Peptides against a protein of PDB entry 6D0Y. Designs and how they scored, part 44

Target 1, 225 residues: chain A of PDB entry 6D0Y
Amino acid sequence: ETEDHLESLICKVGEKSACSLESNLEGLAGVLEADLPNYKSKILRLLCTVARLLPEKLTIYTTLVGLLNARNYNFGGEFVEAMIRQLKESLKANNYNEAVYLVRFLSDLVNCHVIAAPSMVAMFENFVSVTQEEDVPQVRRDWYVYAFLSSLPWVGKELYEKKDAEMDRIFANTESYLKRRQKTHVPMLQVWTADKPHPQEEYLDCLWAQIQKLKKDRWQERHIL

## One batch from the design tools (peptide; aimed at target 1 S17)

Design b2_p23_4_s3 (made by RFdiffusion4, then SolubleMPNN; from b2_p23_4, 9 letters changed)
Fold by OpenDDE base, seed 3:
Structure b2_p23_4_s3 (fold): chain B 225 residues (1-225), chain A 23 residues (1-23)
Amino acid sequence: as target 1 above (225 residues)
Amino acid sequence: SADKRIEQAFEEFIKELPQILKE
């Protein structure tokens, strides 16, 4: 395979096909595995790119990475390292929209058995611990809570099955913060930008309520199409 | 192992977060 051809295959996965999505992903994972000896670096870069630029295909690419990880264990590790580096770069660049999608992507990789639950719990504990730092602006503290809560639809069930006590502590700390934080008037309509990390105050409270309900329902989501 | 590598990546990120917050 050529580098350009690999790009095409990765970018087009999930498009309409006569075969099932699962079979297509297995096929692509096999192709990528075979090309790792020659194109590992390129494949890593491509997968990182689609992970951060195509949030609508999040579950497709996490599944692909999971399948590839099962075939090549070391590659999975290198990919996660690259994703974490990208997350750090996004945060340093104040690109909070990209950062939150990267957190969600990493979260779903727990479901795909690429990342162990304890590692993700540790990250979320750290995110929520930011709320205890008085020298950090509330707008930034709110974002880390948002990043945590907005990722739970993808990983909450798995984390509570594996680390229920730790998750309960994180939830307690989150609830405490939301009760004591200052609520500021925010325009009802806003244009989302990468450098604006503050979610709408009402949205954060609503998100908390939604996640509490999801937890109560044992992480069974009701989808409206 | 790959699992250990991933764990270390998370740990390093967590250690660096205080510096990121100050930027």
Scores: peptide ipSAE 0.623, ipTM 0.948, DockQ to the pose 0.906
OpenDDE base, seeds 1, 2, 4, 5: peptide ipSAE 0.616, 0.615, 0.599, 0.597; ipTM 0.946, 0.946, 0.942, 0.942

Design b2_p23_4_s4 (made by RFdiffusion4, then SolubleMPNN; from b2_p23_4, 11 letters changed)
Fold by OpenDDE base, seed 1:
Structure b2_p23_4_s4 (fold): chain B 225 residues (1-225), chain A 23 residues (1-23)
Amino acid sequence: as target 1 above (225 residues)
Amino acid sequence: SAQERIDQAFQDFIAELPEILKS
């Protein structure tokens, strides 16, 4: 495949087709695997790009990466390294909207058997630990809590199944912080313009309530979404 | 292994976060 053709295939996956999405993703994974010897760097860059720029296709591309990883574990490793590098760059550039999508993408990769649960738990533990840094503005501390909580619909079930004690500790620390912090409406946390389910509540408090409900409902999204 | 590579990438990121917070 040419580089232009690969770009087209990757960008258009999930569009209307006579075949099932699962079949199309399996087929594309096979094509990409076959082209890795010639276009590995290009494929890595393309997948990283669509991961951060097309959040509406999150589960499509995480599934694709999961399929590719199953075929080539080394590529999966290189991809995750590239994604983490991009996350670091986004955070350094204060591009928090991009950063949160990258965190959610990495979160769903746990479900796709690319990233191990302990690694994600460690990252979230570190995110919540930022709340203890008094030299960091609250708006930024709030964002790390937001990044954690807003990713749990994708990975909370898996993390609690594997690391329930650690997750309980993270939740306790989160709850403690939310009770102590000053309540403000922070625009950067509103990554979408959709109406909030509880507009009378501060956004993080509202999100916390939703996640608590999700946890109580055994992480069944149909009870919340 | 590939899994170890991923795990190390996470640990490196976690270790770097204090510096990122100061950027």
Scores: peptide ipSAE 0.671, ipTM 0.958, DockQ to the pose 0.918
OpenDDE base, seeds 2, 3, 4, 5: peptide ipSAE 0.669, 0.663, 0.668, 0.657; ipTM 0.957, 0.957, 0.957, 0.956

Design b2_p23_5 (made by RFdiffusion4)
Pose (drawn by RFdiffusion4):
Structure b2_p23_5 (pose): chain A 225 residues (1-225), chain P 23 residues (1-23)
Amino acid sequence: as target 1 above (225 residues)
Amino acid sequence: EEEEEEEERKEELEEMEEQLEAL
């Protein structure tokens, strides 16, 4: 019964309400502490559910996990392990769209001080390392580069300041790969073939240009909550 | 004692749900 009270309470945080978002998260994190001795097992899989199925509310739930971790280290560890467990499950089952949500989630947890930045940089340079794999489809290399680049809007500022020597090695490997990609198929996927008024750009070239502009802008982006 | 602690925790959850549904 109270489990249902925990689920609907987790799913609805951040919706329209009289209290501020921050006040709601601080209050919710408090009640998850109190119920944690009895319901640690349930609270864990519910947070795993929302990290997998609600990427739109991503930053809300990484802050919530961040608060519980600052107060309970063993819970933070159990959750991260569950995320690593699910990321493997998703990649094995060929659920790559679901996997980018988990990678984005692990990355944003660095901003919440749940995951150390060096551990995240090590995982990313293993992602871009897929560009060096031989006898594999371009789409495989594309996705692992995408998972890296698409997480940077959230974790970009943090990973660069803490470790820019290894991050530049990653960016160098990324730019080298993007230049040698074949784009012969793009015309079949363009809604308009004309370049005016708006070019229809290949999704990785578009994301690359977006990330490089953010880099020149000192990693300041004004939209992500 | 244990039943009182469980009722208190349930009430805290119901208050929190009401706060989230308040406009």

Design b2_p23_5_s1 (made by RFdiffusion4, then SolubleMPNN; from b2_p23_5, 12 letters changed)
Fold by OpenDDE base, seed 5:
Structure b2_p23_5_s1 (fold): chain B 225 residues (1-225), chain A 23 residues (1-23)
Amino acid sequence: as target 1 above (225 residues)
Amino acid sequence: SSEEERERRIKKLEELEKKLSEL
């Protein structure tokens, strides 16, 4: 395969096809594996790029990487390293939207057997530990909690199955932080009724409640059709 | 400072990267 053809295949995977998505992903993984000896760096860069630029295909590319990792463990490791480097760069550049997406992507890689559960737990421990640092602005502390909580829909089940004690500790620390943090009180957080203004729940409190419910529901999400 | 905190976070991510590479 030519480099241009590989790029096209990687970008177009998951689009409408007569074949199943699973079949297409397996086929693409095979093609990419065969060309790794010649185009490893190019393939790595392409996968990192599309993973970042096409958030609607998150699960497609995590699955693809999972398939590649099963075929070539070293490549899977290099990909994870590249994504971690990108996460660092995003944080360095204050691109928090990209950063949180990358955390979600890495979270889903746990489900694809690319990242071990203990490693992801360690990442979340690091995130939540920021809440204990006094020299950190609350906005930054809030972001790390947000990054953690917003990633749990992708990986919470797996982490609790394998590291329940550690996850419980992280949850306890998160809950403690949420109880003691200052809440934002702005007019936009008010729900107006005909008779009385009603305070809307703060965004992190709302997210926390959603995650608590998800946990209670054994991490089974309701698909909204 | 915010910059110092960012550097600390980056270092922690580097440590995580190292751990991931060892798995």
Scores: peptide ipSAE 0.032, ipTM 0.496, DockQ to the pose 0.015
OpenDDE base, seeds 1, 2, 3, 4: peptide ipSAE 0.021, 0.023, 0.020, 0.030; ipTM 0.556, 0.574, 0.542, 0.491

Design b2_p23_5_s2 (made by RFdiffusion4, then SolubleMPNN; from b2_p23_5, 12 letters changed)
Fold by OpenDDE base, seed 3:
Structure b2_p23_5_s2 (fold): chain B 225 residues (1-225), chain A 23 residues (1-23)
Amino acid sequence: as target 1 above (225 residues)
Amino acid sequence: SSKEKEEELKKKLEELQKKLEEL
């Protein structure tokens, strides 16, 4: 296959088909696996690009990467490395919207068995640990908490099933920070506005309340936050 | 082995995570 053909296949996955999405993803994973010897770099770049630019297809591409990782374990690792690099670049560029999305994407990769639960817990521990740093601006501390909390709808269930004690520690630290922080409006973190469920609360307090409710409901959600 | 690969990946990811927090 040609590079252009691979691009077309990757970009079009999830479109209406006579076959199930699962069947199409399995088929595409097989095609990509077969072409890795010749086009690994291109495939890697393409998957990183669509993962970054097509948020509406998040679960499609995380699933695809999961299937491909099952076929070629080394590729999955390289993909995660590339995504982490992209996350760093997004942060350096002050693209916080992309950055938080990338954290969500990585979170869902845990469900797809691409990232181990302990590794994701470690990432979140690192994020929340920033709240303990006195020399860091609050806006950055708030972002890391936001990135953590806003990703839990995708991975909270899995992490609590496997690392409940560690997650409880992270939650305790988060709660402690939220109680002591100065409440301010941070426009850069306002990716969207919602009138529910706590319109009169500060955005992080509101998010915290939503996540606590989600946790209480055993991570069964009616809608993604 | 699969377990060895998993541990190697885990370590590498943790290293990347630490580097991320240095930003």
Scores: peptide ipSAE 0.031, ipTM 0.594, DockQ to the pose 0.019
OpenDDE base, seeds 1, 2, 4, 5: peptide ipSAE 0.024, 0.023, 0.024, 0.022; ipTM 0.557, 0.449, 0.548, 0.419; seeds 2, 4 fail the geometry check

Design b2_p23_5_s3 (made by RFdiffusion4, then SolubleMPNN; from b2_p23_5, 11 letters changed)
Fold by OpenDDE base, seed 3:
Structure b2_p23_5_s3 (fold): chain B 225 residues (1-225), chain A 23 residues (1-23)
Amino acid sequence: as target 1 above (225 residues)
Amino acid sequence: SSEEERKERIEKLKELEEKLNSL
């Protein structure tokens, strides 16, 4: 009975309400925290599921997890661990669409103070380091660069505020790779279409240019890439 | 009472559901 109510609440949050979203999220976080002693596993699974399956509610659920993490730090950690496991599974299954979304979700969790900036930087360092591996297909190397760059609209500002030197190193490595990579005979791994497509430019080069512009503009964007 | 606490928790959930469903 209680589990059904929790599921309903988690799924419905962010929908039309007479109350503010912030109020509803705070209320839900309080309810979930209170029920963790009895239903932690269920709540964890539910949050992982909606986080993965409802990309349109990304910021809603990252915010919810942020609020919950503030109430229960251990649960927040378990949630992140579960999401990281899911990311690894998606990568192993070559599910690039899910994987890139999960990276973006994790990126926004940095803004919600669930994931520390240094941890996210380390993840991106690991991604970009794949570009130095010659024993992997370029399409996979390209994907890691894509995953990194396409996540920066969500977290670039925070990471540069806290880890500017490390981020500059990652950018330098990325730029170096983009200059030397082959542009022909490589499948495109575009997960979504940007509002302003550049058909005359290679997709990674285009994304790189957009991110450089975003960086130059101090991460003030008009739309999410 | 543990049973009373359970009932109270359920009522709180219901109240929150009503808020979320209200327009």
Scores: peptide ipSAE 0.052, ipTM 0.632, DockQ to the pose 0.908
OpenDDE base, seeds 1, 2, 4, 5: peptide ipSAE 0.019, 0.016, 0.017, 0.039; ipTM 0.531, 0.494, 0.508, 0.617; seed 4 fails the geometry check

Design b2_p23_5_s4 (made by RFdiffusion4, then SolubleMPNN; from b2_p23_5, 16 letters changed)
Fold by OpenDDE base, seed 5:
Structure b2_p23_5_s4 (fold): chain B 225 residues (1-225), chain A 23 residues (1-23)
Amino acid sequence: as target 1 above (225 residues)
Amino acid sequence: SSSERQKQLIEQLEQLEQKLSEL
């Protein structure tokens, strides 16, 4: 494949087709694998780009990476490393919207067997440990808690199935922090689909309540979070 | 082996995650 053709294939995957999405992804994974010897760097850059810029296709691209990782494990590792570097850069640049999305993307890669559950647990442990930092703005602590909690819809089930004790510890630490933090009144930007209007609630407390409910429901989503 | 490569990747990811937490 030509470089331009690869870009087209990667960008257009998941669009309307006569074939199933699964079949298309398998096919594309095969094409990409075959072209890695000649276009590894380009493919890596393209996948990182679409992962960052097309959030509506998150599950499509995580699945694609999962399929590709199964074919070429080394490339899968390089991709994850690239995404981690990007996450680090986003945080340094104070691009928190991109950063939180990248955490969600990485979280879903656990379901795709690209990232091991213990590694993701370790990352979340590190995130929640920020709540213990001294002489830092609360907004920093809050963001890492937000990044953790907001990623659980994608990976909470898998992590509790494999690392329940560790996850319970993280939850306990999170709960403790939420109880002691200064509450702020931030306008809720989320569209709530509920039969009853929700009272005004602090955003992290609200998110915590939603995640607790999700956990109680064994990670079966009833509402869009 | 595939198993060994997986272990190495896990270790690398853990190191990266630790560095990330320092940001």
Scores: peptide ipSAE 0.038, ipTM 0.647, DockQ to the pose 0.019
OpenDDE base, seeds 1, 2, 3, 4: peptide ipSAE 0.021, 0.028, 0.031, 0.026; ipTM 0.553, 0.597, 0.640, 0.588

Design b2_p23_6 (made by RFdiffusion4)
Pose (drawn by RFdiffusion4):
Structure b2_p23_6 (pose): chain A 225 residues (1-225), chain P 23 residues (1-23)
Amino acid sequence: as target 1 above (225 residues)
Amino acid sequence: MEKTPLTRPEGEPLFVDFSGVVE
């Protein structure tokens, strides 16, 4: 019964309401502490559900996990382990669109001080390391590069300031791979073949240009909540 | 509801190992 009260309470946080988003998160994180001794097992799988199925509300739930971790270290560990467990499950089942949501979630948890930045940089340079794998489809290399680059809008500023020597090695490996990719197939996937008024760019070249501009902008982006 | 840039919490980070994630 109170479980249902916990689920609908987690899913609806951040919707339209009289209270501010921050007031709602601080209040919700408080009630999840009180119910945590009895319902630790259930609260855990519910947060795992929203990290998997609600990537649009991503930053809302990473902050919530961040608050619970600052107050309860063992809960933060159990959750991160569950995320690593699910990331493996998703990659094994060939659910890559679902996996990028989990990688983005793990990345943004660095901003919430739940995951140390070096651990995240180590995982990313293993992602880009897939560009060196031989006898594998380009789409495989593309996805692991995509998971890295598409996470940077959230975690980019933090990972670079803390560790820029290893991050530049990752960017160098990334730029080297992007230049040697074959783009012969792009015309079959363009809605317009014309370059005017708007070019229809290959998705990785587009994301690369976007990330490099954000880098030149000191990693300042004015949209993510 | 009022929505502004979120304030990030402070806490002890976890050092985790992602070995075996990529196969």

Design b2_p23_6_s1 (made by RFdiffusion4, then SolubleMPNN; from b2_p23_6, 12 letters changed)
Fold by OpenDDE base, seed 3:
Structure b2_p23_6_s1 (fold): chain B 225 residues (1-225), chain A 23 residues (1-23)
Amino acid sequence: as target 1 above (225 residues)
Amino acid sequence: MKREPLRRPKATPLEVSFDGIIE
């Protein structure tokens, strides 16, 4: 494959095709593996780019990375390292939207047998530990809690299956922080009907409640309207 | 589409460090 063609293949995976998505992913993984000797750097850059810029295809690309990692373990490692570097740079630049996408992507890589669950737990421990920092803006503390909680739909089940005690500790610390933090009145969309009024709730508190419900449901996603 | 069979390929997960990402 030419360099330009690889870009097309990677960017268009998951789009409408005559073949199943599974077949396309396996096929693409094979193509990429074969082209690594000639286009390793380009493939690495492309995968990092789509991981950052196409959040709607998060699980497609994590699955692809998982397949590629199984074929070429060294490349998988290099990819993870590159993503970690990008996360670091995003946080340093206060690019929080990019950072949270990267956190979610890395989280789902746990499900794809790319990143070990204990490593992800350690990352979340570090995130929640920011809540204990003194003389820092609350927005900083809030964001790291948000990044943690908002990633749990992708990886919470796996982490609790393997590191339940550690996760419980993180949850306890999170809950403690949420009780102590200053709540702000932020304009939010309020959906209420005559039959079912929904009280306005601060975003992090709302997210916390959602995650608690997800946890209670044993991390089984429910369809919402 | 259900991609579950592809979600757990045969590979040992990497132990990675996230140290230093928070400044």
Scores: peptide ipSAE 0.511, ipTM 0.898, DockQ to the pose 0.528
OpenDDE base, seeds 1, 2, 4, 5: peptide ipSAE 0.507, 0.511, 0.510, 0.510; ipTM 0.900, 0.897, 0.895, 0.896

Design b2_p23_6_s2 (made by RFdiffusion4, then SolubleMPNN; from b2_p23_6, 10 letters changed)
Fold by OpenDDE base, seed 4:
Structure b2_p23_6_s2 (fold): chain B 225 residues (1-225), chain A 23 residues (1-23)
Amino acid sequence: as target 1 above (225 residues)
Amino acid sequence: MERKPLKRPKAKPLEVDFSGIIT
């Protein structure tokens, strides 16, 4: 495979095909594995790039990485390390949009059995611990809570299945923070439906409510109508 | 919040130290 061909294969995965997506991913994983001896660096860079720049294909590429990890554990590790470095860089650069996406990506890597659930729990513990930091802007505290909560749709089920007690603690700490944090007070705006009136809510509180509902629903997502 | 339904691969999960991420 040429570098250009590899790029094409990686970038086009998940597009219309006569084969199932799973089959295509398995095939691509095989191709990439075979080319690692010659193109590891390129493949790594490509995967990091698409992981970062193609959020619409998040689950495709996390699955691909999962398949590659199963074939080449070391490469999976290198990829995770690269993504962690990127996350650190994003945070240092105050690129919080990229950062939160990377957190979600890493979260789904847990779902793909690339990253151990306890490791992700520890990360989220660290995130929520930011709420306890003194002399920092609330926006910082809020963001890390946001990053945690917004990632749970991808990994919450897995984490609760494996680390329910620890997750409950994180949730308790999160709830405690949300109760005590300063909220923007504006006149209440209510959204009304025929039979389900709902007040407008501060975003983080709204997200919390959504996640609580998701948790209550055993992490089974329902379409919001 | 929705994600594409994909079959998830099985592998030994990597233990990852996320220390140092918090800036």
Scores: peptide ipSAE 0.506, ipTM 0.859, DockQ to the pose 0.501
OpenDDE base, seeds 1, 2, 3, 5: peptide ipSAE 0.501, 0.504, 0.504, 0.505; ipTM 0.856, 0.859, 0.858, 0.859

Design b2_p23_6_s3 (made by RFdiffusion4, then SolubleMPNN; from b2_p23_6, 10 letters changed)
Fold by OpenDDE base, seed 5:
Structure b2_p23_6_s3 (fold): chain B 225 residues (1-225), chain A 23 residues (1-23)
Amino acid sequence: as target 1 above (225 residues)
Amino acid sequence: MERKPLKRPSATPLVVDFSGIIT
């Protein structure tokens, strides 16, 4: 495969095909593995790029990385390291939109058996510990809670299955923080039911309610009607 | 969130140190 062809294959995976998505991903993983000896750096850069720039294909690329990691463990490690570096860089650059997406991406890599669940729990423990920092802007505390909560739809089930006690402690700390923080009410789109409309909530309170519901539903996502 | 019902691969997951991420 040429570099241009690899780029095309990686960027177009998950698009309409005569084959199943799973089979396409398996095939692509095989192609990429075979080309690692010649194009490792290019493939690594491409995967990092699409992981960062194509959020609509998050589960596609996490799955691809998972498949590739199963084939080449060393490359999987290099990819994770690259993504962590990118996350650190995003945070240093105050690019919080990119950062939260990268956290979500890393979270789904747990489901793909790329990252160990205990490692992700430790990361979230560190995130929520920011709420205990003194003399820092609330927006900082809020963001790390947001990053944690907004990632749970992707990894909450796995983390609770393996580290329920630790997750409960993180949840308790999160709840405690949310109760004591100053609320900033901003207009937002909310889920609406015809029979029981709810008042507009602050975005973190709203997200917390959604995550609590998701947890109650055993982390089974339902389509919002 | 747009999640796809994909088969999850089986592999030994990495133990990752996320220290130093928080700025």
Scores: peptide ipSAE 0.510, ipTM 0.863, DockQ to the pose 0.529
OpenDDE base, seeds 1, 2, 3, 4: peptide ipSAE 0.507, 0.505, 0.507, 0.511; ipTM 0.862, 0.861, 0.863, 0.866; seed 4 fails the geometry check

Design b2_p23_6_s4 (made by RFdiffusion4, then SolubleMPNN; from b2_p23_6, 10 letters changed)
Fold by OpenDDE base, seed 5:
Structure b2_p23_6_s4 (fold): chain B 225 residues (1-225), chain A 23 residues (1-23)
Amino acid sequence: as target 1 above (225 residues)
Amino acid sequence: MLKLPLKRPQAKPLEVDFSGIIT
């Protein structure tokens, strides 16, 4: 494979094809594995790029990484390290939109057996612990809660299956924070059923309600994110 | 975002230390 061809293959995966998406991903993983000896750095950069810039294909690329990780564990580790570095850079640059997406991406990597569930639980524990920081803006506290809650559609089921007690503790801490925080009444666009009118709520309270519903529904999604 | 119900691969998950990401 040429460098340009690899870019094309990676960027176009998940588009219309005569084959199933699963078969295409498996095939691409094989191609990438075979080309690692010659193009490891390029492939790593490409995967990081699409993981960052193509949010509409989040689950496609997490699955691809999972497949590739199964073939080459070391490369999978290097990819995760690169993504962590990117997350750190995004946070340092106050690029919170990119950061939250990266958190979601990393969350879905748990489902792909790339990242261990306990590691993700620990990350979320750290996120929610920010709510206990003193002399910091509420927007900081709110963002880390948002990052946690907004990632649960991608990983909540797995985390509760493996670490239910720890997750319950995180939820309790989150709920406590949400009750005591100052309300800003920032609306969030959501899809609700016509059968139950929902008053406009502050965005974190609204998200919390949605996640609680998702949890009650055993993490089966309807309309969240 | 598109969430797809895809089959997940089998691999040993990586233990990751996220302690240093919070700024």
Scores: peptide ipSAE 0.505, ipTM 0.865, DockQ to the pose 0.539
OpenDDE base, seeds 1, 2, 3, 4: peptide ipSAE 0.502, 0.502, 0.503, 0.505; ipTM 0.862, 0.858, 0.867, 0.864

Design b2_p23_7_s1 (made by RFdiffusion4, then SolubleMPNN; its pose is not in this set)
Fold by OpenDDE base, seed 4:
Structure b2_p23_7_s1 (fold): chain B 225 residues (1-225), chain A 23 residues (1-23)
Amino acid sequence: as target 1 above (225 residues)
Amino acid sequence: DELEKKRKEEEEEREELLKELEE
């Protein structure tokens, strides 16, 4: 495969096809694996790029990476390393939008057997531990909580199934932080849904409530967050 | 087996990477 062709294949995966998405991904994984000897660096860069820039295809590319990882764990590891490096760079640059998406991407990689559940739990423990650091600006602390909570729709079920006690601890710490953190005073707004008004909530409190509901529903998502 | 061992090693490596993310 030529580099341009590989780019096209990777970028267009998940588009309408006569075959199932799973079949297409398996096929692409096979093609990419076969081309790794010649185009490893290019493939890695392409996958990192689409994993970073195409959030609408998150599950497509996590699945693809999962398939590739199963075929070539070394490559999977290099991908994870690259993604973590990118996440670090994003965090250092305070690029929170990119960073949070990368966290979500990494989270979904747990479902694709690229990252182990305990490892992800450890990462989230580290995230929530930032809330205990006084020298860190609240915006940063809030972001780590946000990154954690907002990733749970993708990985919460798996993490609780594997590490329920640890997750409960993280949740407790998160709840504690949310109770004690400073909140920006905003005029009270009400949202009307089905003729039932509810007060506007601070975004982390709102997210927390959503995640609590999701947890209560045993991580069966009834609505898209 | 060897494959399982390699996978475990890779998993451990990835675990360390994730643990060190916030350092």
Scores: peptide ipSAE 0.291, ipTM 0.848, DockQ to the pose 0.015
OpenDDE base, seeds 1, 2, 3, 5: peptide ipSAE 0.282, 0.285, 0.282, 0.281; ipTM 0.845, 0.844, 0.843, 0.843

